# Peptides against a protein of PDB entry 2ODG: the designs that were tried, part 14

Target 1, 89 residues: chain A of PDB entry 2ODG
Amino acid sequence: MTTSQKHRDFVAEPMGEKPVGSLAGIGEVLGKKLEERGFDKAYVVLGQFLVLKKDEDLFREWLKDTCGANAKQSRDCFGCLREWCDAFL

## One batch from the design tools (peptide; aimed at target 1 V44 Q48)

Design b2_p16_2_s1 (made by RFdiffusion4, then SolubleMPNN; from b2_p16_2, 8 letters changed)
Fold by OpenDDE base, seed 2:
Structure b2_p16_2_s1 (fold): chain B 89 residues (1-89), chain A 16 residues (1-16)
Amino acid sequence: as target 1 above (89 residues)
Amino acid sequence: MKLIEEGIKKAKELLK
C-alpha cells in the first residue's frame, strides 16, 4: 500500500514524546479527542496497540470506539504503529 | 494527568 509522508516520518525514528497527533491517520480532530481521553502521547496509543497484541481488527475497533476513527484513519494508524514496531520494538 | 481508564476498559473488553 501507498503510505503518506506523515507515516514515513513517524516510522523512521524512535517516537519518544511525540504527540498522539503524530500518528498517521490521526489528524487534528481525532488527536484532540484522543488527548481529551488521556491518550496524549503516541506511546500511550502504542501501549494499547501492544496490549491488544498487535491485532489489527481489535486495534482498529478500539480506535474507532475511542475517538471515532473511520476505516481509513484506523487503517493508517494501525499501519503506522505496526511498521514502527517492526523497526524499533 | 488525564485518566485513560475508559480506553483501557474498552481494550480489556475486546480481549475477552
Scores: peptide ipSAE 0.434, ipTM 0.891, DockQ to the pose 0.125
OpenDDE base, seeds 1, 3, 4, 5: peptide ipSAE 0.433, 0.418, 0.429, 0.429; ipTM 0.890, 0.886, 0.888, 0.890

Design b2_p16_2_s2 (made by RFdiffusion4, then SolubleMPNN; from b2_p16_2, 8 letters changed)
Fold by OpenDDE base, seed 3:
Structure b2_p16_2_s2 (fold): chain B 89 residues (1-89), chain A 16 residues (1-16)
Amino acid sequence: as target 1 above (89 residues)
Amino acid sequence: MELIEKGVKKAEELLK
């Protein structure tokens, strides 16, 4: 499956203090909603991803319930974090 | 699974 440049840019280096909007699948709309809920940094969402034991269904459901992400957005975000973890965790 | 989900929700509450 092909990935976006945004995905590639994210998984290429340590995420550090990157904003939540840097995650693939998280645009301005979803990013704002996540920030309003306290998820301002990508690493905060990473934390939820890890607490959910990297489970795709649980994470994607959480993301949908938290910010209204659709199937593609949640898939892209999950894939982004999964591949980042494979490289750096 | 339910406990894990509750933990995620609890974390969100602390982020407010």
Scores: peptide ipSAE 0.185, ipTM 0.763, DockQ to the pose 0.118
OpenDDE base, seeds 1, 2, 4, 5: peptide ipSAE 0.144, 0.182, 0.181, 0.181; ipTM 0.761, 0.759, 0.756, 0.757

Design b2_p16_2_s3 (made by RFdiffusion4, then SolubleMPNN; from b2_p16_2, 6 letters changed)
Fold by OpenDDE base, seed 5:
Structure b2_p16_2_s3 (fold): chain B 89 residues (1-89), chain A 16 residues (1-16)
Amino acid sequence: as target 1 above (89 residues)
Amino acid sequence: MELIEEGIKRAKELLK
């Protein structure tokens, strides 16, 4: 499958203080919901991703339950974090 | 912060 430019832009550089909405699959709607739950920065979601030991099923389930992400959104977000970690972690 | 803590608790449960 192909990736979005948003994905490529995210995985190409350090995460820094990027907002949660910079993650692939996380638009304004999901981003706001995540922010309301305390996940305001991409690195906070990264933290959750790492706590879940980078497990795709667990992470995608968590994301769905936390902000209502659909299958594509959770897949895109997971892939974004996975590839970022492969490059920088 | 409290909501994050709840998220972490859930994560720990999922890892059991």
Scores: peptide ipSAE 0.066, ipTM 0.666, DockQ to the pose 0.123
OpenDDE base, seeds 1, 2, 3, 4: peptide ipSAE 0.035, 0.059, 0.061, 0.063; ipTM 0.622, 0.652, 0.656, 0.651

Design b2_p16_2_s4 (made by RFdiffusion4, then SolubleMPNN; from b2_p16_2, 8 letters changed)
Fold by OpenDDE base, seed 2:
Structure b2_p16_2_s4 (fold): chain B 89 residues (1-89), chain A 16 residues (1-16)
Amino acid sequence: as target 1 above (89 residues)
Amino acid sequence: MELIKKGIEHAKKLME
């Protein structure tokens, strides 16, 4: 599968204080929903990703349950965090 | 923070 420029931009550097909306697959709609649930920073979602032991199915289900992400959005977000972790964790 | 705690609880439930 090919990746988006948004994905490439995210995985290229430490995420620091980047907002949740900087994650691939997380647009304005999902970003606002995540922020309303307290997930305002990308690193908070990273935290959930790590708590779920980087499991794709569990993370994507969690994301769907939390903000209503569809299959593509959850896939893109998972891939973004996975590759970021591969590079920096 | 309470919302985050709920998120963590949900994640833990998914892991069961």
Scores: peptide ipSAE 0.391, ipTM 0.884, DockQ to the pose 0.103
OpenDDE base, seeds 1, 3, 4, 5: peptide ipSAE 0.141, 0.039, 0.137, 0.143; ipTM 0.751, 0.671, 0.747, 0.752

Design b2_p16_3 (made by RFdiffusion4)
Pose (drawn by RFdiffusion4):
Structure b2_p16_3 (pose): chain A 89 residues (1-89), chain P 16 residues (1-16)
Amino acid sequence: as target 1 above (89 residues)
Amino acid sequence: EEELVEKGVALAEELN
């Protein structure tokens, strides 16, 4: 999973108020769609993951149906958000 | 940081 340094950096230090496009697997284009959906910050998107009880199928369907992210990009967010929770939740 | 997570959950639920 050749995730960018952002994946390791994200689960290496607190998220703070970093932008939603900072989440691994969410590019600038995808960050914009989620932003238009009311997720202007990454901690709002992490909240959606927590609401879905880490249901990978619901999460992937939600992200894809919400912005059109591919099955590949959604895997990065799942492990990225999930691993952050493992160190941080 | 925990307060932001809680806030994020509340906002995510509101947006649903």

Design b2_p16_3_s1 (made by RFdiffusion4, then SolubleMPNN; from b2_p16_3, 8 letters changed)
Fold by OpenDDE base, seed 5:
Structure b2_p16_3_s1 (fold): chain B 89 residues (1-89), chain A 16 residues (1-16)
Amino acid sequence: as target 1 above (89 residues)
Amino acid sequence: MKELIEEGVKKALELL
């Protein structure tokens, strides 16, 4: 499947202090919910992704339960982090 | 392992 420009922009460089909303699939609504739950930076979500051992099903379920992400949003976010890790981790 | 991870995630969230 094709990726968004947002995805490509994220995976192209170190994430540094990028806000959680920089992640593909995470818009204003989901970003705000994640921030309210303590996931204010993309790297915090990365941490969760890594704690879940990069497991797609676990991560996507977590994202759904944490911020209400739908299937596409969770897929986009997972893919974004997976490809970022492939490039930089 | 899934259950252990879930417990760990829960504990981590409590720190936030």
Scores: peptide ipSAE 0.108, ipTM 0.710, DockQ to the pose 0.078
OpenDDE base, seeds 1, 2, 3, 4: peptide ipSAE 0.101, 0.107, 0.074, 0.108; ipTM 0.705, 0.707, 0.672, 0.712

Design b2_p16_3_s2 (made by RFdiffusion4, then SolubleMPNN; from b2_p16_3, 9 letters changed)
Fold by OpenDDE base, seed 5:
Structure b2_p16_3_s2 (fold): chain B 89 residues (1-89), chain A 16 residues (1-16)
Amino acid sequence: as target 1 above (89 residues)
Amino acid sequence: MDALIEEGVKKALELL
């Protein structure tokens, strides 16, 4: 599968204080919903990703149920965090 | 949502 430039930009550097909307698959709509639920920074979503032990099914289900992400959005977000972790964790 | 995930999210958010 091909990745987006947004994905490549995110995985290329430490995430620091990047907003949740910087994650691939997370646009303004999903980002706002995540922020309202307390997941305002990308690193907070990273935390959830890690608590779920990087399990794809659990994470994508969580993302779907938390902000309404569709299959592509959750796949993109999962892949973004997975590759970031492979590079920096 | 999985019950364990839901409870975990709620508990984690209480710390914020």
Scores: peptide ipSAE 0.100, ipTM 0.721, DockQ to the pose 0.072
OpenDDE base, seeds 1, 2, 3, 4: peptide ipSAE 0.098, 0.092, 0.040, 0.096; ipTM 0.719, 0.712, 0.641, 0.716

Design b2_p16_3_s3 (made by RFdiffusion4, then SolubleMPNN; from b2_p16_3, 9 letters changed)
Fold by OpenDDE base, seed 2:
Structure b2_p16_3_s3 (fold): chain B 89 residues (1-89), chain A 16 residues (1-16)
Amino acid sequence: as target 1 above (89 residues)
Amino acid sequence: MRKLIEEGVRRAKELL
């Protein structure tokens, strides 16, 4: 599977204070829902990813339950965080 | 904000 430019942009550098919407798979709709739940920064979602021990199924389930992410969105978001962690964690 | 985050973390941890 190929990645998006959004994914590549995210995994290319430290995420710093990037908003949650900068994560691949997280558009305006999901971003707003996540922000309403307190997940305003990408690093907060990273925190959840790490709490779930980088488990794909658990993270994607959590994301779906939290903001209504579909399979592609949760896959893209998971892949984004996984590859970012591989590079920087 | 803190309570929202705590709830989010709790929900994640419940999946473990």
Scores: peptide ipSAE 0.424, ipTM 0.888, DockQ to the pose 0.163
OpenDDE base, seeds 1, 3, 4, 5: peptide ipSAE 0.414, 0.421, 0.030, 0.064; ipTM 0.886, 0.888, 0.614, 0.637

Design b2_p16_3_s4 (made by RFdiffusion4, then SolubleMPNN; from b2_p16_3, 11 letters changed)
Fold by OpenDDE base, seed 3:
Structure b2_p16_3_s4 (fold): chain B 89 residues (1-89), chain A 16 residues (1-16)
Amino acid sequence: as target 1 above (89 residues)
Amino acid sequence: MKKLIEEGIEKAKKLL
């Protein structure tokens, strides 16, 4: 599958203090909902990804339940974190 | 914010 430029920009460098909205699949609507739940930085969502042992089904279910992400949004977000981890973790 | 993060982590742990 083809990735977005947003995905490529995220996985190309250390995430540092990037906001949660920098994650592929996370737009303004989902970003705001995540921020309201305390997930203001991309690295906080990374933390949840790691707690769930990088499991795709568990992470995507968590994301759906937390902010209402649809199948594409959760897939894009998972793929973004997976590929970032492959490069930098 | 700490309480919200703790709730989020607990929610994730329940899926394991």
Scores: peptide ipSAE 0.329, ipTM 0.846, DockQ to the pose 0.163
OpenDDE base, seeds 1, 2, 4, 5: peptide ipSAE 0.098, 0.118, 0.307, 0.146; ipTM 0.697, 0.709, 0.836, 0.738

Design b2_p16_4 (made by RFdiffusion4)
Pose (drawn by RFdiffusion4):
Structure b2_p16_4 (pose): chain A 89 residues (1-89), chain P 16 residues (1-16)
Amino acid sequence: as target 1 above (89 residues)
Amino acid sequence: SELVEKGVEKAKELNE
């Protein structure tokens, strides 16, 4: 899973108020769609993951249906958000 | 985390 340094950096330090495009697997284009959906910050998107009880199928359907992210990009967000929770939740 | 709690509540509001 050749995730960018952002994946390791994200689960290496607190998220703070970093932008949603900062989450691994969410590019600038995808960050814009989620932003238009009311997720202007990454901690709002992490909240969606927590609401879905880490249901990978619901999460992937939600992200894909919400912005059109591919099955590949959604995997990065799941492990990225999930691993952050493992160190941080 | 306060921000995480805030983010959960905001996610819930956006789902309604």

Design b2_p16_4_s1 (made by RFdiffusion4, then SolubleMPNN; from b2_p16_4 with V4I N15L E16K)
Fold by OpenDDE base, seed 5:
Structure b2_p16_4_s1 (fold): chain B 89 residues (1-89), chain A 16 residues (1-16)
Amino acid sequence: as target 1 above (89 residues)
Amino acid sequence: SELIEKGVEKAKELLK
């Protein structure tokens, strides 16, 4: 699968204080919804990703339930976090 | 925090 530039930009460097909207698959709409739920930073979503033991199905289901992400959005977000963790965690 | 508590609860549901 081909990744987006947004994905590549995210996985290329430490996450720091990047907003949740920096995650691949998370646009303005989903980002706002996540922020409303307290997931304002990418690292908070990373936390949930890790709590779910990096399980793709669990994470994607959580993301769908939390902000209404569709299949592509959840896939992109999962892939973004997975590859970031592979590089930095 | 309430945020973490909600996340944990959701995670517990999904981890079943």
Scores: peptide ipSAE 0.096, ipTM 0.714, DockQ to the pose 0.123
OpenDDE base, seeds 1, 2, 3, 4: peptide ipSAE 0.034, 0.050, 0.085, 0.052; ipTM 0.652, 0.690, 0.697, 0.665

Design b2_p16_4_s2 (made by RFdiffusion4, then SolubleMPNN; from b2_p16_4, 6 letters changed)
Fold by OpenDDE base, seed 2:
Structure b2_p16_4_s2 (fold): chain B 89 residues (1-89), chain A 16 residues (1-16)
Amino acid sequence: as target 1 above (89 residues)
Amino acid sequence: SPLLEEGVKHAKELLE
């Protein structure tokens, strides 16, 4: 599998205050839905990722349930957070 | 935020 430039840009540097929409797999539609649910920053979603102990199935299910992410979107988002954590956590 | 709380709670429910 190959990664997107969006993925590479996200995993290359500290997360800081990046908006939730900066996560790979989270486009305009999903980003707005996440923001409406209170997940306005990428680090808030990171929090859920960590609470779920970095479990792929649980996180992807949560993301689907929370914003309607499809399989590719949830995969991309999971991979983005996983690799960011590998680099910085 | 009530909606944020729901999202957090849902993650906890998936974990258990």
Scores: peptide ipSAE 0.665, ipTM 0.944, DockQ to the pose 0.118
OpenDDE base, seeds 1, 3, 4, 5: peptide ipSAE 0.100, 0.653, 0.040, 0.655; ipTM 0.699, 0.942, 0.673, 0.943

Design b2_p16_4_s3 (made by RFdiffusion4, then SolubleMPNN; from b2_p16_4, 5 letters changed)
Fold by OpenDDE base, seed 5:
Structure b2_p16_4_s3 (fold): chain B 89 residues (1-89), chain A 16 residues (1-16)
Amino acid sequence: as target 1 above (89 residues)
Amino acid sequence: SPLIEEGVEKAKELLK
């Protein structure tokens, strides 16, 4: 399967203070919803990803419940964080 | 409470 340039850009470097919208699968709509819930930075979502022990099903369900992400959006976001962690964590 | 409280609680529920 292929990845987006957005995904590649995210996993290529430390995430630092990147906004939540920089995560693959998280566009402006989902980003705003996440920000309203306090998840304004990518690293805050990373925190939830880690709390959920990097479990794909749990994370994707959480993301869906939190911001209404669809299957592709949650998959892209999960993959983005997984690959970032593989590289930098 | 922090804004993320509800989100964290959701995650906690999933971990059970």
Scores: peptide ipSAE 0.409, ipTM 0.874, DockQ to the pose 0.117
OpenDDE base, seeds 1, 2, 3, 4: peptide ipSAE 0.401, 0.392, 0.406, 0.283; ipTM 0.871, 0.869, 0.873, 0.822

Design b2_p16_4_s4 (made by RFdiffusion4, then SolubleMPNN; from b2_p16_4, 6 letters changed)
Fold by OpenDDE base, seed 2:
Structure b2_p16_4_s4 (fold): chain B 89 residues (1-89), chain A 16 residues (1-16)
Amino acid sequence: as target 1 above (89 residues)
Amino acid sequence: SPLIEEGVEHAKKLLE
């Protein structure tokens, strides 16, 4: 399976203050919903990813429940955070 | 910024 340029851009460097919308799979619609729930920065979603012990099923379910992410969006977001953590955590 | 307590609590429940 291939990754997007958005994914590659995210996993290539420290996360810093990147907005939640910089996560792969998180477009403007999902990003706004996440921001409305307090998840305005990518690192806040990273926090949830880590709280869930990097579990794919749990994280993808959480993301779906939180912002309505579909299967592809949650997969892309999970993969983005997983590979970022592999590189920097 | 908005509270994230609900989101955190939901995640915690998924762990149970």
Scores: peptide ipSAE 0.504, ipTM 0.903, DockQ to the pose 0.124
OpenDDE base, seeds 1, 3, 4, 5: peptide ipSAE 0.152, 0.141, 0.149, 0.145; ipTM 0.742, 0.735, 0.740, 0.737

Design b2_p16_5 (made by RFdiffusion4)
Pose (drawn by RFdiffusion4):
Structure b2_p16_5 (pose): chain A 89 residues (1-89), chain P 16 residues (1-16)
Amino acid sequence: as target 1 above (89 residues)
Amino acid sequence: EMELVEKGVELAKELN
């Protein structure tokens, strides 16, 4: 999973108020769609993951249906958000 | 940091 350094950096230090496009697997284009959906910050998107009880199928369907992210990009967010929770939740 | 996470969960629920 050749995730960008952002994946490791994200689960290596607190998220703070970093922008939603900062989450691994969410590019600038995808960050914009989530932003238009009311997720202007990454901690709002992490909240959606927590609401879905880490249901990978629901999460992927949600992200894809919400912005059109591919099955590949959604995998990065799942492990990225999940691993952050493992160190941080 | 946890305050932001909690806030994010509530905001996510409101957006649903």

Design b2_p16_5_s1 (made by RFdiffusion4, then SolubleMPNN; from b2_p16_5, 5 letters changed)
Fold by OpenDDE base, seed 5:
Structure b2_p16_5_s1 (fold): chain B 89 residues (1-89), chain A 16 residues (1-16)
Amino acid sequence: as target 1 above (89 residues)
Amino acid sequence: EKELIEEGVEKAKELL
């Protein structure tokens, strides 16, 4: 599978204060739901990703349960964070 | 490990 430009843009640079919606797979709808749950920045979702020890199944299930992400959205988001971590952690 | 992860998640939620 190929990645989106949104994914490539995210993994190419430090995360900083990027909003949660900058994550691949996270659009306006999911972003707002995440923000309502306190996940307002991409780095907060990164924190959850790390708390879950980068486990794909756990993270994707969490994302689904937290904001209603579908399989593609959760896969894209997981891949985005995984590759960002590979580059910057 | 799963129990520890769940506890960690819950702790994190308290900070949100």
Scores: peptide ipSAE 0.098, ipTM 0.700, DockQ to the pose 0.106
OpenDDE base, seeds 1, 2, 3, 4: peptide ipSAE 0.087, 0.052, 0.061, 0.096; ipTM 0.689, 0.643, 0.647, 0.701

Design b2_p16_5_s2 (made by RFdiffusion4, then SolubleMPNN; from b2_p16_5, 6 letters changed)
Fold by OpenDDE base, seed 2:
Structure b2_p16_5_s2 (fold): chain B 89 residues (1-89), chain A 16 residues (1-16)
Amino acid sequence: as target 1 above (89 residues)
Amino acid sequence: MKELIEEGVEKAKELL
């Protein structure tokens, strides 16, 4: 599957203090919803990804339930975190 | 903030 430049930019380097909105699939709308729930940094969402043992279905379900992500948004976000972890974790 | 995160974590854990 093709990836976005946003995805490539995220997976290319340590995420540090990047905001949650830097995750692929997380735009302004979803980013604000996540921030309102305490997920202000990408690494906090990474934490949830790890709690869910990197399971795609569980993570995408969680993301949908938490911020209303659609199928593409949750897929993009999952892929972003998966590939970041493959590179840096 | 901490309580919000804790709720989020628990929600995720419930999926396991």
Scores: peptide ipSAE 0.342, ipTM 0.848, DockQ to the pose 0.162
OpenDDE base, seeds 1, 3, 4, 5: peptide ipSAE 0.340, 0.110, 0.228, 0.340; ipTM 0.847, 0.703, 0.792, 0.849

Design b2_p16_5_s3 (made by RFdiffusion4, then SolubleMPNN; from b2_p16_5 with V5I K7E L11R N16L)
Fold by OpenDDE base, seed 3:
Structure b2_p16_5_s3 (fold): chain B 89 residues (1-89), chain A 16 residues (1-16)
Amino acid sequence: as target 1 above (89 residues)
Amino acid sequence: EMELIEEGVERAKELL
């Protein structure tokens, strides 16, 4: 599957202090909901991804339950974190 | 905000 430029920009460099909205699949609506739950930085969502042992089904379910992400949004976000980890973790 | 993060982590751990 093709990736977005947003995905490519995220996986190309260390994430540092990037906001949660910089994650592929996380737009302004989902980003605001995540921020309201304390997930203001991309690295906080990375933490949840790692706690869930990088499991796709568990992470996507968690993301759906937390902010209402649909199947494409959760897939894009998972793929973004997976590929970032493959490069930098 | 740390309280919110702790709740989020616990919710994730419940899926394991």
Scores: peptide ipSAE 0.346, ipTM 0.855, DockQ to the pose 0.165
OpenDDE base, seeds 1, 2, 4, 5: peptide ipSAE 0.333, 0.336, 0.105, 0.331; ipTM 0.847, 0.848, 0.684, 0.846

Design b2_p16_5_s4 (made by RFdiffusion4, then SolubleMPNN; from b2_p16_5, 9 letters changed)
Fold by OpenDDE base, seed 4:
Structure b2_p16_5_s4 (fold): chain B 89 residues (1-89), chain A 16 residues (1-16)
Amino acid sequence: as target 1 above (89 residues)
Amino acid sequence: MKKLIEEGVKKALELL
């Protein structure tokens, strides 16, 4: 599968204090919804990803239920966090 | 196991 530049930018370096909207698949609309639910930083979503033991189905379902992400958005976000973890965790 | 994990996630969300 082809990745976006946004994905590549995210997985290339430690995420630090990057906002939730820096995650691939998370645009302005989804980002605002996540922020309203307390997920303002990418590392908070990372925490959720890790609590779910990196399970794709659980994470993508959670993301859909939390901010209304569609299949592509949840796939992109999952892939972004998976590859970041493979590189840095 | 997945059900227990989901329950834990829901509890965590209550703290936000």
Scores: peptide ipSAE 0.095, ipTM 0.711, DockQ to the pose 0.098
OpenDDE base, seeds 1, 2, 3, 5: peptide ipSAE 0.086, 0.093, 0.091, 0.093; ipTM 0.698, 0.709, 0.706, 0.709

Design b2_p16_6 (made by RFdiffusion4)
Pose (drawn by RFdiffusion4):
Structure b2_p16_6 (pose): chain A 89 residues (1-89), chain P 16 residues (1-16)
Amino acid sequence: as target 1 above (89 residues)
Amino acid sequence: LEEAKELGEEAREEAE
């Protein structure tokens, strides 16, 4: 899973108020769609993951149906958000 | 969305 350094950096230090496009697997284009959907910050998107009880199928369907992210990009967010929770939740 | 904002804000504050 050749995730960018952002995946390791994200689960290596607190998220703070970093932008939603900072989450691994969310590019600038995808960050914009989520932003238009009321997720101007990454901690708002992490909240969606928590609401879905880490249901990978619901999460992937939600992200894909919400912005059109591919099955590949959604995997990065799931492990990225999930691993952050493992160190941080 | 409001629930996700709340939970995400709590997780952010706890991580700091």

Design b2_p16_6_s1 (made by RFdiffusion4, then SolubleMPNN; from b2_p16_6 with K5I E6R E9R E14R)
Fold by OpenDDE base, seed 1:
Order: sequence, then C-alpha cells, then structure tokens
Structure b2_p16_6_s1 (fold): chain B 89 residues (1-89), chain A 16 residues (1-16)
Amino acid sequence: as target 1 above (89 residues)
Amino acid sequence: LEEAIRLGREARERAE
C-alpha cells in the first residue's frame, strides 16, 4: 500500500519531542485519547511499541483498546514506527 | 514476550 505524506514526514527525521499526533494514523481524536492516558509524545508510543517487541498484532490490539483506533489507523501507526525504527534505531 | 503480553493486557483492562 501507498504511504501518506504524514508517514513520510515522520520517518524522514529523528523523532525528538514530536507530539503523539505526528504519528501516521493518529489524528486529533485518537491523539487526545492517547494523551489522556499518558502517551503525550510520539516517543512514549514508541516505547510501548518496543516493549511489545515490535509485534504487529500486540501493538495494533493495544492501540485499538487504548484509543479506539480502527484497522487502518493501527496499521498506519504500526508501519510508521516500524519504518522509523528501521531508519534510526 | 510473556511480559509484553501482560503489559498489553493490563493496558487494555485499564482502558475499558
């Protein structure tokens, strides 16, 4: 599948202090829900991604259960973090 | 992996 510009912008540079809403698949609604749960920065979600050992099923299920992400949103977010890690980790 | 699964499950329970 084709990636979004949001995905490309995220994976192109170090993550730094980017907000959680910078992740592909995470819009304003999902971002606010994640922030309310303590996931206020993209790197905190990255932390969960890594703790789950980059497992797609575990991460996507967690994201769904935590903020209500649908299949496309969780796929986009997972792919965004996977490719960022491939480039920078 | 078992610890990761546990964390995921606990997060789900807190979110419900």
Scores: peptide ipSAE 0.095, ipTM 0.732, DockQ to the pose 0.059
OpenDDE base, seeds 2, 3, 4, 5: peptide ipSAE 0.090, 0.072, 0.094, 0.066; ipTM 0.732, 0.711, 0.738, 0.689

Design b2_p16_6_s2 (made by RFdiffusion4, then SolubleMPNN; from b2_p16_6, 5 letters changed)
Fold by OpenDDE base, seed 4:
Structure b2_p16_6_s2 (fold): chain B 89 residues (1-89), chain A 16 residues (1-16)
Amino acid sequence: as target 1 above (89 residues)
Amino acid sequence: LEKAIELGEAAREKAL
């Protein structure tokens, strides 16, 4: 499948202090919910991704449970972090 | 710090 420009922009460079909303699949609604739960930076979500050992099912389930992400949103977010890690981790 | 601990514990719980 194809990726969004948002995905490409995120994967192209070091994550730094990018907000959680910079992750593909994470819009304003999900971003606010994640921030309320303490996931204010993309690297905090990266931390969760890594703690879950990059497991797609576990991460996508976590994202759904944490902020109500639907299947596409969780897929996009997972793919974004996976490809970022492939490039920089 | 408390929030960080909470996040860590929640993360660990999901990972188990």
Scores: peptide ipSAE 0.166, ipTM 0.758, DockQ to the pose 0.068
OpenDDE base, seeds 1, 2, 3, 5: peptide ipSAE 0.119, 0.151, 0.155, 0.160; ipTM 0.735, 0.748, 0.749, 0.754

Design b2_p16_6_s3 (made by RFdiffusion4, then SolubleMPNN; from b2_p16_6 with K5I E6K E14K)
Fold by OpenDDE base, seed 4:
Structure b2_p16_6_s3 (fold): chain B 89 residues (1-89), chain A 16 residues (1-16)
Amino acid sequence: as target 1 above (89 residues)
Amino acid sequence: LEEAIKLGEEAREKAE
């Protein structure tokens, strides 16, 4: 699978206070929905990813249920967080 | 959400 530049930009550095919309697969529409649910920063979604013990199926299902992410969006977001964790945790 | 915030903050701090 080919990653996006957005993915590469996110995994290249600590995420700090980056907005949730900086996550691969999370555009403006999904980002706003996540923000409304309290997931306003990328690190909060990272936290949920960790709560779910980095389980792909659980995380992708959660993302779908929380903001309506489709299969590609949830896959991109999961991959983004997984690779970020591999690099920085 | 609160657990996510906690773990996310911890992870973010570790990465810095």
Scores: peptide ipSAE 0.846, ipTM 0.972, DockQ to the pose 0.905
OpenDDE base, seeds 1, 2, 3, 5: peptide ipSAE 0.844, 0.845, 0.844, 0.845; ipTM 0.972, 0.972, 0.972, 0.972; seed 3 fails the geometry check

Design b2_p16_6_s4 (made by RFdiffusion4, then SolubleMPNN; from b2_p16_6, 5 letters changed)
Fold by OpenDDE base, seed 2:
Structure b2_p16_6_s4 (fold): chain B 89 residues (1-89), chain A 16 residues (1-16)
Amino acid sequence: as target 1 above (89 residues)
Amino acid sequence: LEEAIRLGKEAREKAL
């Protein structure tokens, strides 16, 4: 599938202290909702991704339930974390 | 942070 520049920018380097909104699929609306729930940094969402054993269905369901992400947003976010992990974890 | 931890644990318990 075609990726966004936002995706490519995220997977290209260590995520450090990047905000949750730097994740592909996470815009201003979803980012604010995640931050309100304590997921203020991309690495906190990474933590959830890893706790769920990198399972796509489980992660995407969690993201939907947590911030209301739609199918595309959850797909983009999952793909972003998957490819980041493939490169750096 | 505490809310995030709670949500993560609950998600894990439901999923795994």
Scores: peptide ipSAE 0.068, ipTM 0.690, DockQ to the pose 0.062
OpenDDE base, seeds 1, 3, 4, 5: peptide ipSAE 0.066, 0.057, 0.060, 0.061; ipTM 0.684, 0.679, 0.689, 0.680

